# Designs tried in a protein design run: peptides against a protein of PDB entry 3EFO. Part 29

Target 1, 262 residues: chain A of PDB entry 3EFO
Amino acid sequence: SQLADLYKSCETDALINFFAKSAFKAVLHQPLKVIREILVNQTAHMLACYRKNCASPSAASQLILPDSMKVLPVYMNCLLKNCVLLSRPEISTDERAYQRQLVMTMGVADSQLFFYPQLLPIHTLDVKSTMLPAAVRCSESRLSEEGIFLLANGLHMFLWLGVSSPPELIQGIFNVPSFAHINTDMTLLPEVGNPYSQQLRMIMGIIQQKRPYSMKLTIVKQREQPEMVFRQFLVEDKGLYGGSSYVDFLCCVHKEICQLLN

## One batch from the design tools (peptide; aimed at target 1 Q62 K70)

Design b2_p10_4_s1 (made by RFdiffusion4, then SolubleMPNN; from b2_p10_4 with E3T)
Fold by OpenDDE base, seed 4:
Formats: sequence, C-alpha cells, structure tokens
Structure b2_p10_4_s1 (fold): chain B 262 residues (1-262), chain A 10 residues (1-10)
Amino acid sequence: as target 1 above (262 residues)
Amino acid sequence: SLTVVPEPVV
C-alpha cells in the first residue's frame, strides 16, 4: 500500500532532522508549548496511522512501532528535551540561540548524533579490535560503577569514570594509580603510549572524524559535581529541566495514540 | 505495563 511504502521509506533520522529544523524555526513565531504539542501530536498521529492501517491486531496495552520508526519516539523525546524547546530560565538565551543555529545547519547524521549521543563502554575495549564497541542506551541504568564510558554528541565529548572503575584501566588511560588521582581539569588524555591508551585515542579520533566541529573532551568522575553536566546527555532519563524520560514519553505517546484510535 | 512491539513494515 501507499501507506506501507511511506513507512518503509521513512528514515527516522531524516524525520527528526526535519522536525527539529521545523520546530526550531517555529520557535521564533510560536509558543514553545504549542510547538511541543505539535511534535507530540505528529508523533502520535504517525504511529496511530500505522497502527490503524498497517499493524497487526494487538491489545490496546501495546504500543506498536514499525521497524522503520522504532526509534522515532526516543529521538522525538530527545528533541522535546532540547534546550531550545524547553522554556526554562536556567537556560540562557545565548545557549538557545547557539543550539538553534547549530541544528538549523545540521545534516541528518549530525542531528542524529546531536539529539541522541553515542555512549560507548570503553572499559570493554578489545585493544586488538579496530571496531568501535557497541554503543549502549543513553541512560544511567546502562552505566556501571565499574565502567568507563565515552559519550559524544558531535559537539561535546565526555569520558565518564565509574567510582569503581578498574585501576588498571585508569592507569592505562591516565597513567595514575587510582580514580582519586585523575585530574578532571584535563581536556586532553595523556599520551601514555600503551595499547589501551592508543586504542582509546583511536576511537576518539574515529568519533571526531567527519564531524564538523571539534569536540572538547571533558573528563567526568562519577558522583562529582561535573557529572551533572554529563547526565544531561543521558537523554533517555528524566531531564534536569523537566523533560520526560523515554519511558514516560512512550506512555504519553501511547495514550495519545489510543485517544486517536478510540 | 506498556509493551512496545516492533513490527515489520508490510
């Protein structure tokens, strides 16, 4: 069907890019509340249409997503939680303007990474592999106190260290004996020269590759104050400034879909 | 509980 073809051809990353640019353009002329409502409505309508016309019969308690749009809700939630669309006084006008301008010029790949960061468990690195470790979902629930994670969104890069991160990895990366000795004021990793350090640097290089902006590295220790900044990029969690968790957003979308179909 | 079910696009 024509509708099936539409969903089949639908690329979530392209849609998010479109919605982001549309929303960020509309910010100048529409209230933020209205823009957010429109975005949620569009999401619900798209998914409701799929459920009505394409999806197999299912219980009302189920949210049915086409494979092509399985990540639409999470990206949409990320968009909704962006500072440009959040009416919070804690966010400066300059920051809003900056991010708005950035997104307005972003390609599909850039906006995808921008809204949903890449979070890599680098503590699992195989120094013999040239492949990037598999990214994990951007949620605190996916972090480990014993882990070390690299987060990148095309603009910022964070190296997050669990309080119980392995001393051998810490030494491998920072050439210090323990977590406590890590200097978080550093914006560059030391050139330790061991295979693990080299591999990490390579990964960072790969992440930086093809990105239009140079990402500044921020080293973050778990449970230290700067971790709060890092946590803002865990986009599936509840936002610091009132944004919904992914789970809450799914519930919201599901409710709206049900309303549209009943 | 909300169940998310991915389906292939037919």
Scores: peptide ipSAE 0.073, ipTM 0.726, DockQ to the pose 0.322
OpenDDE base, seeds 1, 2, 3, 5: peptide ipSAE 0.028, 0.046, 0.031, 0.027; ipTM 0.664, 0.756, 0.649, 0.661

Design b2_p10_4_s2 (made by RFdiffusion4, then SolubleMPNN; from b2_p10_4 with E3T V5I)
Fold by OpenDDE base, seed 2:
Structure b2_p10_4_s2 (fold): chain B 262 residues (1-262), chain A 10 residues (1-10)
Amino acid sequence: as target 1 above (262 residues)
Amino acid sequence: SLTVIPEPVV
């Protein structure tokens, strides 16, 4: 059907960009609660329409998503958890204004990265490969105390070090003997010159390519205070200020879809 | 270009 074709042609990244800008514009004249409700409703309606008109018959309890919109819920949840749409006193007006303006000017490619960061397992790098490591889901569950991860959202870049990160990798990246010796105040990686360091720098360069802003690098040690900031970018987890985890949000959306279909 | 993210858990 024409409708089915429409869903096949949908680009989730474009939708998220649209929803984000629409919502961030609406913040000026609509209550945040209403905006959030609208976003959830829009998500549910779109998916319910697919379920009703395009999906094969299945149990009502089963959530069926069109392939092109399969990741819409996770991005939508990220949008909903953005500080611009949160009415918490812990979030300053200045921060809301700043991020609002940023997103309002972002292209599709920029906004998708902004809302759902790339999280790369750096500890798995093959120095002989030119390929980037496969990104993992932005959740604490995907981190490892033995791992080193690079997170980037187009504005910030974090290098997260597990407490049990391999000393040889620490040496390779920072030219220091141990985790304890890593200086988290540095904003640039040293040019150590070994293949691993070179590859990491290359990866960072690739990530920085075609981004409108120079990403600030923050080195984060697990269990240190700055890790709290880093964890805010693990967007699939429960938000610090009451935002849902991806799973919880998905359940919420599913419930609403079911209500729409009944 | 689409951001490559792991398949969501449904």
Scores: peptide ipSAE 0.046, ipTM 0.741, DockQ to the pose 0.126
OpenDDE base, seeds 1, 3, 4, 5: peptide ipSAE 0.030, 0.025, 0.036, 0.023; ipTM 0.694, 0.627, 0.691, 0.646

Design b2_p10_4_s3 (made by RFdiffusion4, then SolubleMPNN; from b2_p10_4 with S1P E3T)
Fold by OpenDDE base, seed 2:
Structure b2_p10_4_s3 (fold): chain B 262 residues (1-262), chain A 10 residues (1-10)
Amino acid sequence: as target 1 above (262 residues)
Amino acid sequence: PLTVVPEPVV
């Protein structure tokens, strides 16, 4: 059907960009609660329409998403958890204003990365490969105490070090003997010159390519205070300020879809 | 583009 074709052609990243800008514009004249409700409703309605008109019959308990919109819920949840749409006293007006302005001027590709960061397992790098490591889902469950991860959202870049990160990699990246010796106050990686360091720098360069802003690098040690900031970018997890995990949001959306279809 | 596709769990 024509409708089915529409869903096949949908670009989730474009939709999220649109929804984000629409919502962030609406913040100026509508309560945040209403905006959040609208976003959830829009998500549910869109997916319910697909379920009703395009999907094969299945159990009501099963959430069926069009392939082109399979990641819509996760992005929508990220949008809902953005500080601009949160009415918490812990979030300053200045921060809301800043991020609002940023997103309002972002292109589709930029907003995609902004809402759902790229999280790369750096500890798995093959120095002989020119390929980037496969990104992992932005969740604490994907981290490892033995791992080193690079997270980037177009504005910030974090290098997260597990407490049990391999000493040889620490030496390779920082030219220090151990995790304890890593200085988290640095904003630039040292030019150690070994293949691993060079490859990591190359990866960071690739990530920085075609981004409108120079990403600030923050080195984060697991279980240290700055990790709290880093964890805010693990967007599939439960938000610090009451935002839902991806799973919880899916359940919420599914419930609303069912209500729409009944 | 997103390189990781979240899987629906419900």
Scores: peptide ipSAE 0.052, ipTM 0.757, DockQ to the pose 0.152
OpenDDE base, seeds 1, 3, 4, 5: peptide ipSAE 0.025, 0.048, 0.044, 0.028; ipTM 0.687, 0.746, 0.686, 0.683

Design b2_p10_5 (made by RFdiffusion4)
Pose (drawn by RFdiffusion4):
Structure b2_p10_5 (pose): chain A 259 residues (1-239, 243-262), chain P 10 residues (1-10)
Amino acid sequence: SQLADLYKSCETDALINFFAKSAFKAVLHQPLKVIREILVNQTAHMLACYRKNCASPSAASQLILPDSMKVLPVYMNCLLKNCVLLSRPEISTDERAYQRQLVMTMGVADSQLFFYPQLLPIHTLDVKSTMLPAAVRCSESRLSEEGIFLLANGLHMFLWLGVSSPPELIQGIFNVPSFAHINTDMTLLPEVGNPYSQQLRMIMGIIQQKRPYSMKLTIVKQREQPEMVFRQFLVEDKGGSSYVDFLCCVHKEICQLLN
Amino acid sequence: LDEPTVHHIS
């Protein structure tokens, strides 16, 4: 009968999986704007209830989120930015209908990765003694002109290359000497390489391991290349609203529920 | 992923 126990026991990934499927089913019944509104308001409602009933007294300039829901807003914003709940500029209806379908079948492990892609820094890789590098936030702010990154959501795998990308690596991987020597349209498996092209292939394997679909590798050269598509998967950035924007929005309506 | 439980909003 205590609300504190309800919240202390929640799982964001499980909640996100439900909201996503619930919203994606509703796409075939209601205006998308109506669906998005229900999602945002339900999110503000859950947090406002915790604020007025469980949270110890705190200043109004603060937005209080339970531990169980620490990253719930970030993921909810990712759902709202997803092309299924978004619109016409680019992204075919065939792409929307397809993604809408893929999510309807997903388990928790799949939806977690689908809505928050995994961004791995490759240029800072420890050689032959690896075990998959620490992940980095899904934002352009964590990309470096000197860096090479791996981004995966379970369906797509992007190998991102910065402009000042170390030629040493571009050689040990693409077997070519320089950055401007790589052609994106040749997105096939590169072998050779003794220390790195192997250590990279090793992590590309480990990533695919538990994943049902074999991911489509897409190489991205930084500055003005296909990169526009890649930017979509940096779900923390604006690309809908940014993570911070959404957080700013939820607090407004949480306050609107004046308590 | 981790985020703070309290956000100070200006």

Design b2_p10_5_s1 (made by RFdiffusion4, then SolubleMPNN; from b2_p10_5, 5 letters changed)
Fold by OpenDDE base, seed 3:
Structure b2_p10_5_s1 (fold): chain B 262 residues (1-262), chain A 10 residues (1-10)
Amino acid sequence: as target 1 above (262 residues)
Amino acid sequence: MEEPTVFDIP
């Protein structure tokens, strides 16, 4: 009963914040490989304990999560794939140091958004509706060549444009006739003044609200080189510098749990 | 206890 109550009271966002700060502190005196292993082990141990003591009997092939931690694996995977915890020569020490310091000062809400960005299908906007579009999962599989998506993680904001994005939307947002005419060097959207443009700006404003840092906007065209940077924020996919997809990580965690219980 | 989330691991 005590354990059940504990898991009921667990908050994934708080846990991720704690794990992130603990890990990012540990990088100063422990090997990255060890830190990553500890994080995976801690995750598996918590879930194994739940399965053993709280969960109803189920098939060994099933991964069971309490509702309070249903998204723990995806966030943990995002943490593990963060540049601070990756030993890759492609990542500068300055970048790692910068992100480390940022996260060390982040609150729970900030770190949650940082590790798992908000991805919005902007092409679905209805100017007649005041509702914000529902966020989609941060994966390439959720993008569309005909779509326009806004991604934000509290530090960066990207406007991703599919190669076949609607010309009318391009005109509405950028006041240019086609995809090819979009200038990706701009960091601000033009003041077009139509309802769609205004609504997009409103959404961007809402996203920026209550964030400690001003997010710089990056315009990204599908299949252009800068898209590679954008894709790094599709955190459920395989990382550019290694790291597992969300699905692969689930398998990894499951295996670890099984090892702990058997 | 709240209903758990279950993933079928392939």
Scores: peptide ipSAE 0.259, ipTM 0.831, DockQ to the pose 0.444
OpenDDE base, seeds 1, 2, 4, 5: peptide ipSAE 0.241, 0.246, 0.231, 0.253; ipTM 0.821, 0.825, 0.820, 0.831

Design b2_p10_5_s2 (made by RFdiffusion4, then SolubleMPNN; from b2_p10_5, 4 letters changed)
Fold by OpenDDE base, seed 2:
Structure b2_p10_5_s2 (fold): chain B 262 residues (1-262), chain A 10 residues (1-10)
Amino acid sequence: as target 1 above (262 residues)
Amino acid sequence: MEEPTVYDIS
């Protein structure tokens, strides 16, 4: 069917770019609550239409996403959780204005990365391979105290170190003997020169490549204060300022779909 | 079309 073809050709990253810019334009004339409701409604309507007209029969308790839109909810939730669409006293007007302007000028690739960061398990790097490590989902559940993760969203870059990060990797990256010796005030990795360090730097370079802004690097130790900032980029988790976890958002979307179809 | 993603919400 024509509708099925539409969903096959649907590009979530383009949709998110569109929704983001539309919403961020609307904030100038519409209440934030209304904008958020519209975004959820649009998401629910698209998915409800799919379920009604394209999806195979399924239990009412199931949320069905076409493959082309399987990540639509998570991106939409990220958009909804962006400070531009939140009205909290903890969020400055300047910050909202800044991010609004940034997104308004972003291309599809930029906004994709911005709303859903890359989270790379750096501790799994194979110096024998030229392949980048596969990104993991942006959730605390995917972190490990023994791991080292690089997070990037096109504007910020974080190197997160678990409290039990391998000393050999710490030495390889920072040229210090232990986790405790890592200086979190540094914004550049040292030129250690070993293969692991070089590979990490290469990865960071690739991530930075063709991005419109130079990403500031923040070294984050697990359980230290700066980690709180880092955790805000774990977008599938519950947000600090009223945003839902991805799981909660899925439930919300499902409920809306059911309401539309029943 | 590829198999859709299914979440059990209940």
Scores: peptide ipSAE 0.305, ipTM 0.842, DockQ to the pose 0.459
OpenDDE base, seeds 1, 3, 4, 5: peptide ipSAE 0.294, 0.303, 0.297, 0.293; ipTM 0.835, 0.840, 0.839, 0.837

Design b2_p10_5_s3 (made by RFdiffusion4, then SolubleMPNN; from b2_p10_5, 4 letters changed)
Fold by OpenDDE base, seed 2:
Structure b2_p10_5_s3 (fold): chain B 262 residues (1-262), chain A 10 residues (1-10)
Amino acid sequence: as target 1 above (262 residues)
Amino acid sequence: MEEPTVINIS
């Protein structure tokens, strides 16, 4: 069917880019609450249409996503949680204005990375392999106290270290003996020169490639104050300023779809 | 058409 073909060819990243720019433009003329509602409604309507016209009958408790849109909800939630669409007093007008302008100029690939960061478990690196580690979901549940993770969203790069990070890796990256010795004030990794350090730097370079902005590196120790900033980029978790977790958002979308179909 | 993703909402 024509609808089936439409969903088959759907590009979620392009949709998110469109929705983001549309919403950020609308901020100038409409209340944030209305904009958020529109975004949720649009998401629900698209998915409801699929369920009604393209999907096989399923239980009411199930959310059915076409393959091409399997990540639409998570990206949409990320958009909804962006400071531009939040009216919390903790978010400055300048910050909203800044991010609004940034996104308005972003291409599809840039906005994709911006809204949903790449989170890499670099503690799993194999120095003998040229393969990059597979990204994990941006949630605290995917972190480990024994792990070291690199997060990048095209604007910021974070190197997160668990409290129990392997001393060998710490030595390899920072040339210091332990977690406690890591200086989080540095914005550049030292030139240690060992294979692991070189590989990490290579990965960072790859991530930086073709990005319009030079990403600032922030070294984050677990349980220290700067980690709170890092956690804001774990976009599948609850937002600090009223944003929902991905799970909660799925429930919200599902509920609205059901309402549309009932 | 490719198989859809099913998420159980509970």
Scores: peptide ipSAE 0.328, ipTM 0.860, DockQ to the pose 0.440
OpenDDE base, seeds 1, 3, 4, 5: peptide ipSAE 0.320, 0.327, 0.323, 0.317; ipTM 0.856, 0.860, 0.859, 0.857

Design b2_p10_5_s4 (made by RFdiffusion4, then SolubleMPNN; from b2_p10_5, 5 letters changed)
Fold by OpenDDE base, seed 2:
Structure b2_p10_5_s4 (fold): chain B 262 residues (1-262), chain A 10 residues (1-10)
Amino acid sequence: as target 1 above (262 residues)
Amino acid sequence: MSEPTVIDIE
């Protein structure tokens, strides 16, 4: 069917780019509440249409996502949680304006990374392998106190270290003996020169490749104050300024789909 | 088209 073909060819990253730019343009002449509602409605309508016309019958408690749009909800939630679409007083007008302008100029690939960061478990690196570690979901639940993670969204790069990070890796990356010795004020990794350090730097270089902006590196220790900034990029978790978790958003979308179909 | 993703919400 025509609808089936549409969903087959659907590119979520392109949709999110479109929705983001449309929403950010609308901010100039529509209330934020209305814009957010429109985005949710658009998401629900698309998925409701699929469920009605393309999907096999399933339980009412189930959310059905076509393969091409399986990540649409999570990206949409990320968009909804962006400071441009939040009216919290904690978010400055300048910050909203800045991010609005940034996104308005972003291509599809840039906006994809911007809204949903790449989170890499670099503590799992194999120095003998040229393969990059597989990205994990951007949630605190995917972090570990024993782990070291690299997060990048095209503008910022964070190196997050668990309180129980392996001393060997700390030594390899920072040339210091322990977690406590890591200086979080540095914005560049030291030139240690060992294979692990070289591999990490290579990964960072790959991530930086083809990005329009040079990503600022922030070293983050678990349970220290700067970690709060890092956690804002764990986009599947509940937002600090009123944004929903991905799970909560799924419930919201599901509810609206049901309302549309009932 | 690939198998759809099913998520149990309730």
Scores: peptide ipSAE 0.351, ipTM 0.872, DockQ to the pose 0.460
OpenDDE base, seeds 1, 3, 4, 5: peptide ipSAE 0.307, 0.338, 0.336, 0.339; ipTM 0.862, 0.868, 0.867, 0.869

Design b2_p10_6 (made by RFdiffusion4)
Pose (drawn by RFdiffusion4):
Structure b2_p10_6 (pose): chain A 259 residues (1-239, 243-262), chain P 10 residues (1-10)
Amino acid sequence: SQLADLYKSCETDALINFFAKSAFKAVLHQPLKVIREILVNQTAHMLACYRKNCASPSAASQLILPDSMKVLPVYMNCLLKNCVLLSRPEISTDERAYQRQLVMTMGVADSQLFFYPQLLPIHTLDVKSTMLPAAVRCSESRLSEEGIFLLANGLHMFLWLGVSSPPELIQGIFNVPSFAHINTDMTLLPEVGNPYSQQLRMIMGIIQQKRPYSMKLTIVKQREQPEMVFRQFLVEDKGGSSYVDFLCCVHKEICQLLN
Amino acid sequence: SDFPTVYTIS
C-alpha cells in the first residue's frame, strides 16, 4: 500500500519496452500527436506523483527522479525522437512500418540497445588484451576529429572516422594509407591487419553475439559524407528535442501539476 | 556517463 515500495522496485528498461510497444500499437489507432502527448504526460505524471508523495522536501528549482527512474527521461526522449513517432522529412514510410514491427517483437535487451545505441571509441583501443571498450554517451560531443568510433543499435553498425583520423589506424584497418583514400561505398569486411584490424573485428563479433539480426555495417567519413544518417543515432542530441530540452519540458508540466 | 537524480533548473 506504500508508494515508496512501488517506485523502489521499478525497472526503466522494462517500462521503456512497454511504452514503446504500447505507443507503436497505438500508431494504428490515434494521431501520433495524441500518442506522444500521452507519453510525455504520463512521464510527468509518474514523476510528479513521486515528487508530491515520496521525495523528501526539496527546492522547487529541482527536478526529483527516483533511482529506479534515473535514466527513464533520456530513454523516453529517445522513443519520442524515433522515426515511428516522428514525421515525413526523409525516412520512408517503409522504414517506419519496418521499425514499428521490429520493436513489437523485442525483449528488454533488444529495446534497451535499440533506443540507446552503443557508442564505442576505437582509436583509444587497448591492443591485443582487449575485452570491448567502455561505452561513450550518444552525443556528437564525445566524438573527436582524431577518433574512430563504433555505433550499434542492434540493426545498424556504423564505423565513424574523423578527419584528423590517425593514418596509422586507417592503414591497419582499411589497408589504405590515408583518410581520403577510403571509399564509403565499399562497406565490406576488411581483413589483414595484425594488432588492430583484428582487435576491431573481435569487438564487432562480440557486439553481434546476442543480437538476432546481423547488423548492416556502414562506414562514415566525418565532414559532409553520408554522416547525416549517422547523426540520427546520436539520440542524446537534438538531431526532436535534446535530452536536456526534454528534461526541461517534463519539469514544466510536473510543476504545472502544481505541487 | 552517470546521471544525477536531482536536476537544478534555472

Design b2_p10_6_s1 (made by RFdiffusion4, then SolubleMPNN; from b2_p10_6, 5 letters changed)
Fold by OpenDDE base, seed 2:
Structure b2_p10_6_s1 (fold): chain B 262 residues (1-262), chain A 10 residues (1-10)
Amino acid sequence: as target 1 above (262 residues)
Amino acid sequence: MELPTVYTLE
């Protein structure tokens, strides 16, 4: 069907960019609550239409997504959780204005990275490979105390270290003997010169490549206070300021779809 | 990363 073809060809990343810019423009003349409701409603309607007209029959307990839009819900949740769409006194007007302007000028690729960061398990690096490690889901559940992860969203870059990070990797990256010796006040990695350090720097360079802004590097130790800031970028988790986890959002969308179809 | 197309929810 024509509708089925439409969903197959849907460029979800461009759609998210459009929704983001539309919402961020709307904040100037519509209440945030209304904007959020519209975004959820639009998501539910698109998916309800797919289920009704394109998807194979399935149990009512299942949320069915077209393959081309399998990332739609997660990005929509990220958008909803962005500070621009949140009215909390803890979020300054300046910060909201700043991020609003940033997104309004972002291309599709930039907005993808901004709303859903890359989280790379760099502790799994093969120093003899030029391939970037596969990104993992942005959730605390994907972190490991033994791991080292690089997170980037186009504006910020975090190097997160588990409390049980391998000393050999710590030595390779920071040229210090242990986790405790890592200085989190540094914003640049030392040029240690070993293969692991070189590859990490290369990866960081690749991530920075063709990005419009120079990403500030923040070193984060697990269980230290600065980790709280880092965790805000784990966008699939529950937000600090009332944003839902991805799972909760899926449940919300599913309920609304059911209401639309029944 | 890979996201599924089917979620089983309550």
Scores: peptide ipSAE 0.576, ipTM 0.944, DockQ to the pose 0.828
OpenDDE base, seeds 1, 3, 4, 5: peptide ipSAE 0.537, 0.544, 0.529, 0.542; ipTM 0.937, 0.941, 0.937, 0.938

Design b2_p10_6_s2 (made by RFdiffusion4, then SolubleMPNN; from b2_p10_6, 4 letters changed)
Fold by OpenDDE base, seed 2:
Structure b2_p10_6_s2 (fold): chain B 262 residues (1-262), chain A 10 residues (1-10)
Amino acid sequence: as target 1 above (262 residues)
Amino acid sequence: LELPTVYTIE
């Protein structure tokens, strides 16, 4: 069917970009609550239409997504949790305006990275491999106390270190003997020169390639206060200002789909 | 980003 073909060919990343820009434009003349409701409603309607017209029959307890749109809900949740769409006094008008303007000028690839950061487990790096490590889901549940992770969203770059991260890796990256010795005030990694350091720097370079902005590096130690800022970029978790986790959002979307179809 | 196409909602 024509509809089935449409879902197969859907470029979800472009769609998210469109939703983001549309929503951020609407902020100028519509209440934030209305905008959020529209976004959820649009998501539910698209998925309800798919289930009704394209998807194979399935249990009512199941949320069914077309393969081309399997990332739609997670990105929509990220969009909904963006400071531009949140009505919290803790968020300054300047910050909202700044991020609004940033997104309004972003291309598809930039907005994709912005809303859902890359989170790379660099502690698993093979220094002899030129392949980048596979990104993990942006959730605290994917972090490990023994791990070191690099997070990038096109604007910021974070190097997160678990409290039990290997001393040999710490030595390799920072040229210090232990986790406690790491200076989190630094914004540049030292040029230690060993293979691991070189590999990490290469990865950081690759991530920075073709990005319109130079990403500032922030070093984050697990359980230190600055980690709170880092956790805001773990977009699948609950937001600081009342945003839902991805799991909760899926439940919300599913409920609305059921209401539309039943 | 690899995500499933089916979720079971409790």
Scores: peptide ipSAE 0.635, ipTM 0.956, DockQ to the pose 0.813
OpenDDE base, seeds 1, 3, 4, 5: peptide ipSAE 0.601, 0.597, 0.593, 0.594; ipTM 0.951, 0.951, 0.950, 0.950

Design b2_p10_6_s3 (made by RFdiffusion4, then SolubleMPNN; from b2_p10_6, 3 letters changed)
Fold by OpenDDE base, seed 2:
Structure b2_p10_6_s3 (fold): chain B 262 residues (1-262), chain A 10 residues (1-10)
Amino acid sequence: as target 1 above (262 residues)
Amino acid sequence: SELPTVYTIE
């Protein structure tokens, strides 16, 4: 059917970009609550239509997504959790205005990265490989105390170090003997010169390449205060300022779909 | 993406 073909060809990243810009424009003349409701409603309606008209029959307890839109819920949740759409006193008007303007000028690729960061397990780097490490889901559950992760969203770059990060990697990256010796005030990695360091720098360069803004690098030690900022970019987790976890959002969307189809 | 297309919602 034409509808089925539509869902198969759907460019979800472009759709998210559209939703983001539409919502961020709407904040100027509509209440945030209404905007959020509209976004959820639109998401639910799209998915409900798919389930009704395109999807194979399934149990009512199942949330069914077209393959082309399997990332729609997670991105929509990220959008909903963005400070622009949150009315909290902890979020300054300036910050909301800034991010609003940023997104309004972002292309599809930029907005995709912005809303859902890349989280790379760099502790798994193979110096003999030219491939970038596969990104993991942006959740604390994907972190490891023994791991080192690079997070980037096009504006910020974080190098997260687990408390039990391998000393050899710490030495390779920072040229210091231990986790405790890492200076988190650094905004640049030292040029240690070993293959691992070079590869990491290359990866960082690739990530930075063709991005409109120079990403500030923040070194983050697990369990230190700056980690709180880092954790806000783990977008699948529950947000600090009232945003839902991805799991919770899925439940919400599912409920809405069921209501539409009942 | 490794996201599934089916979620079981309890």
Scores: peptide ipSAE 0.530, ipTM 0.932, DockQ to the pose 0.822
OpenDDE base, seeds 1, 3, 4, 5: peptide ipSAE 0.496, 0.033, 0.501, 0.096; ipTM 0.927, 0.671, 0.926, 0.788

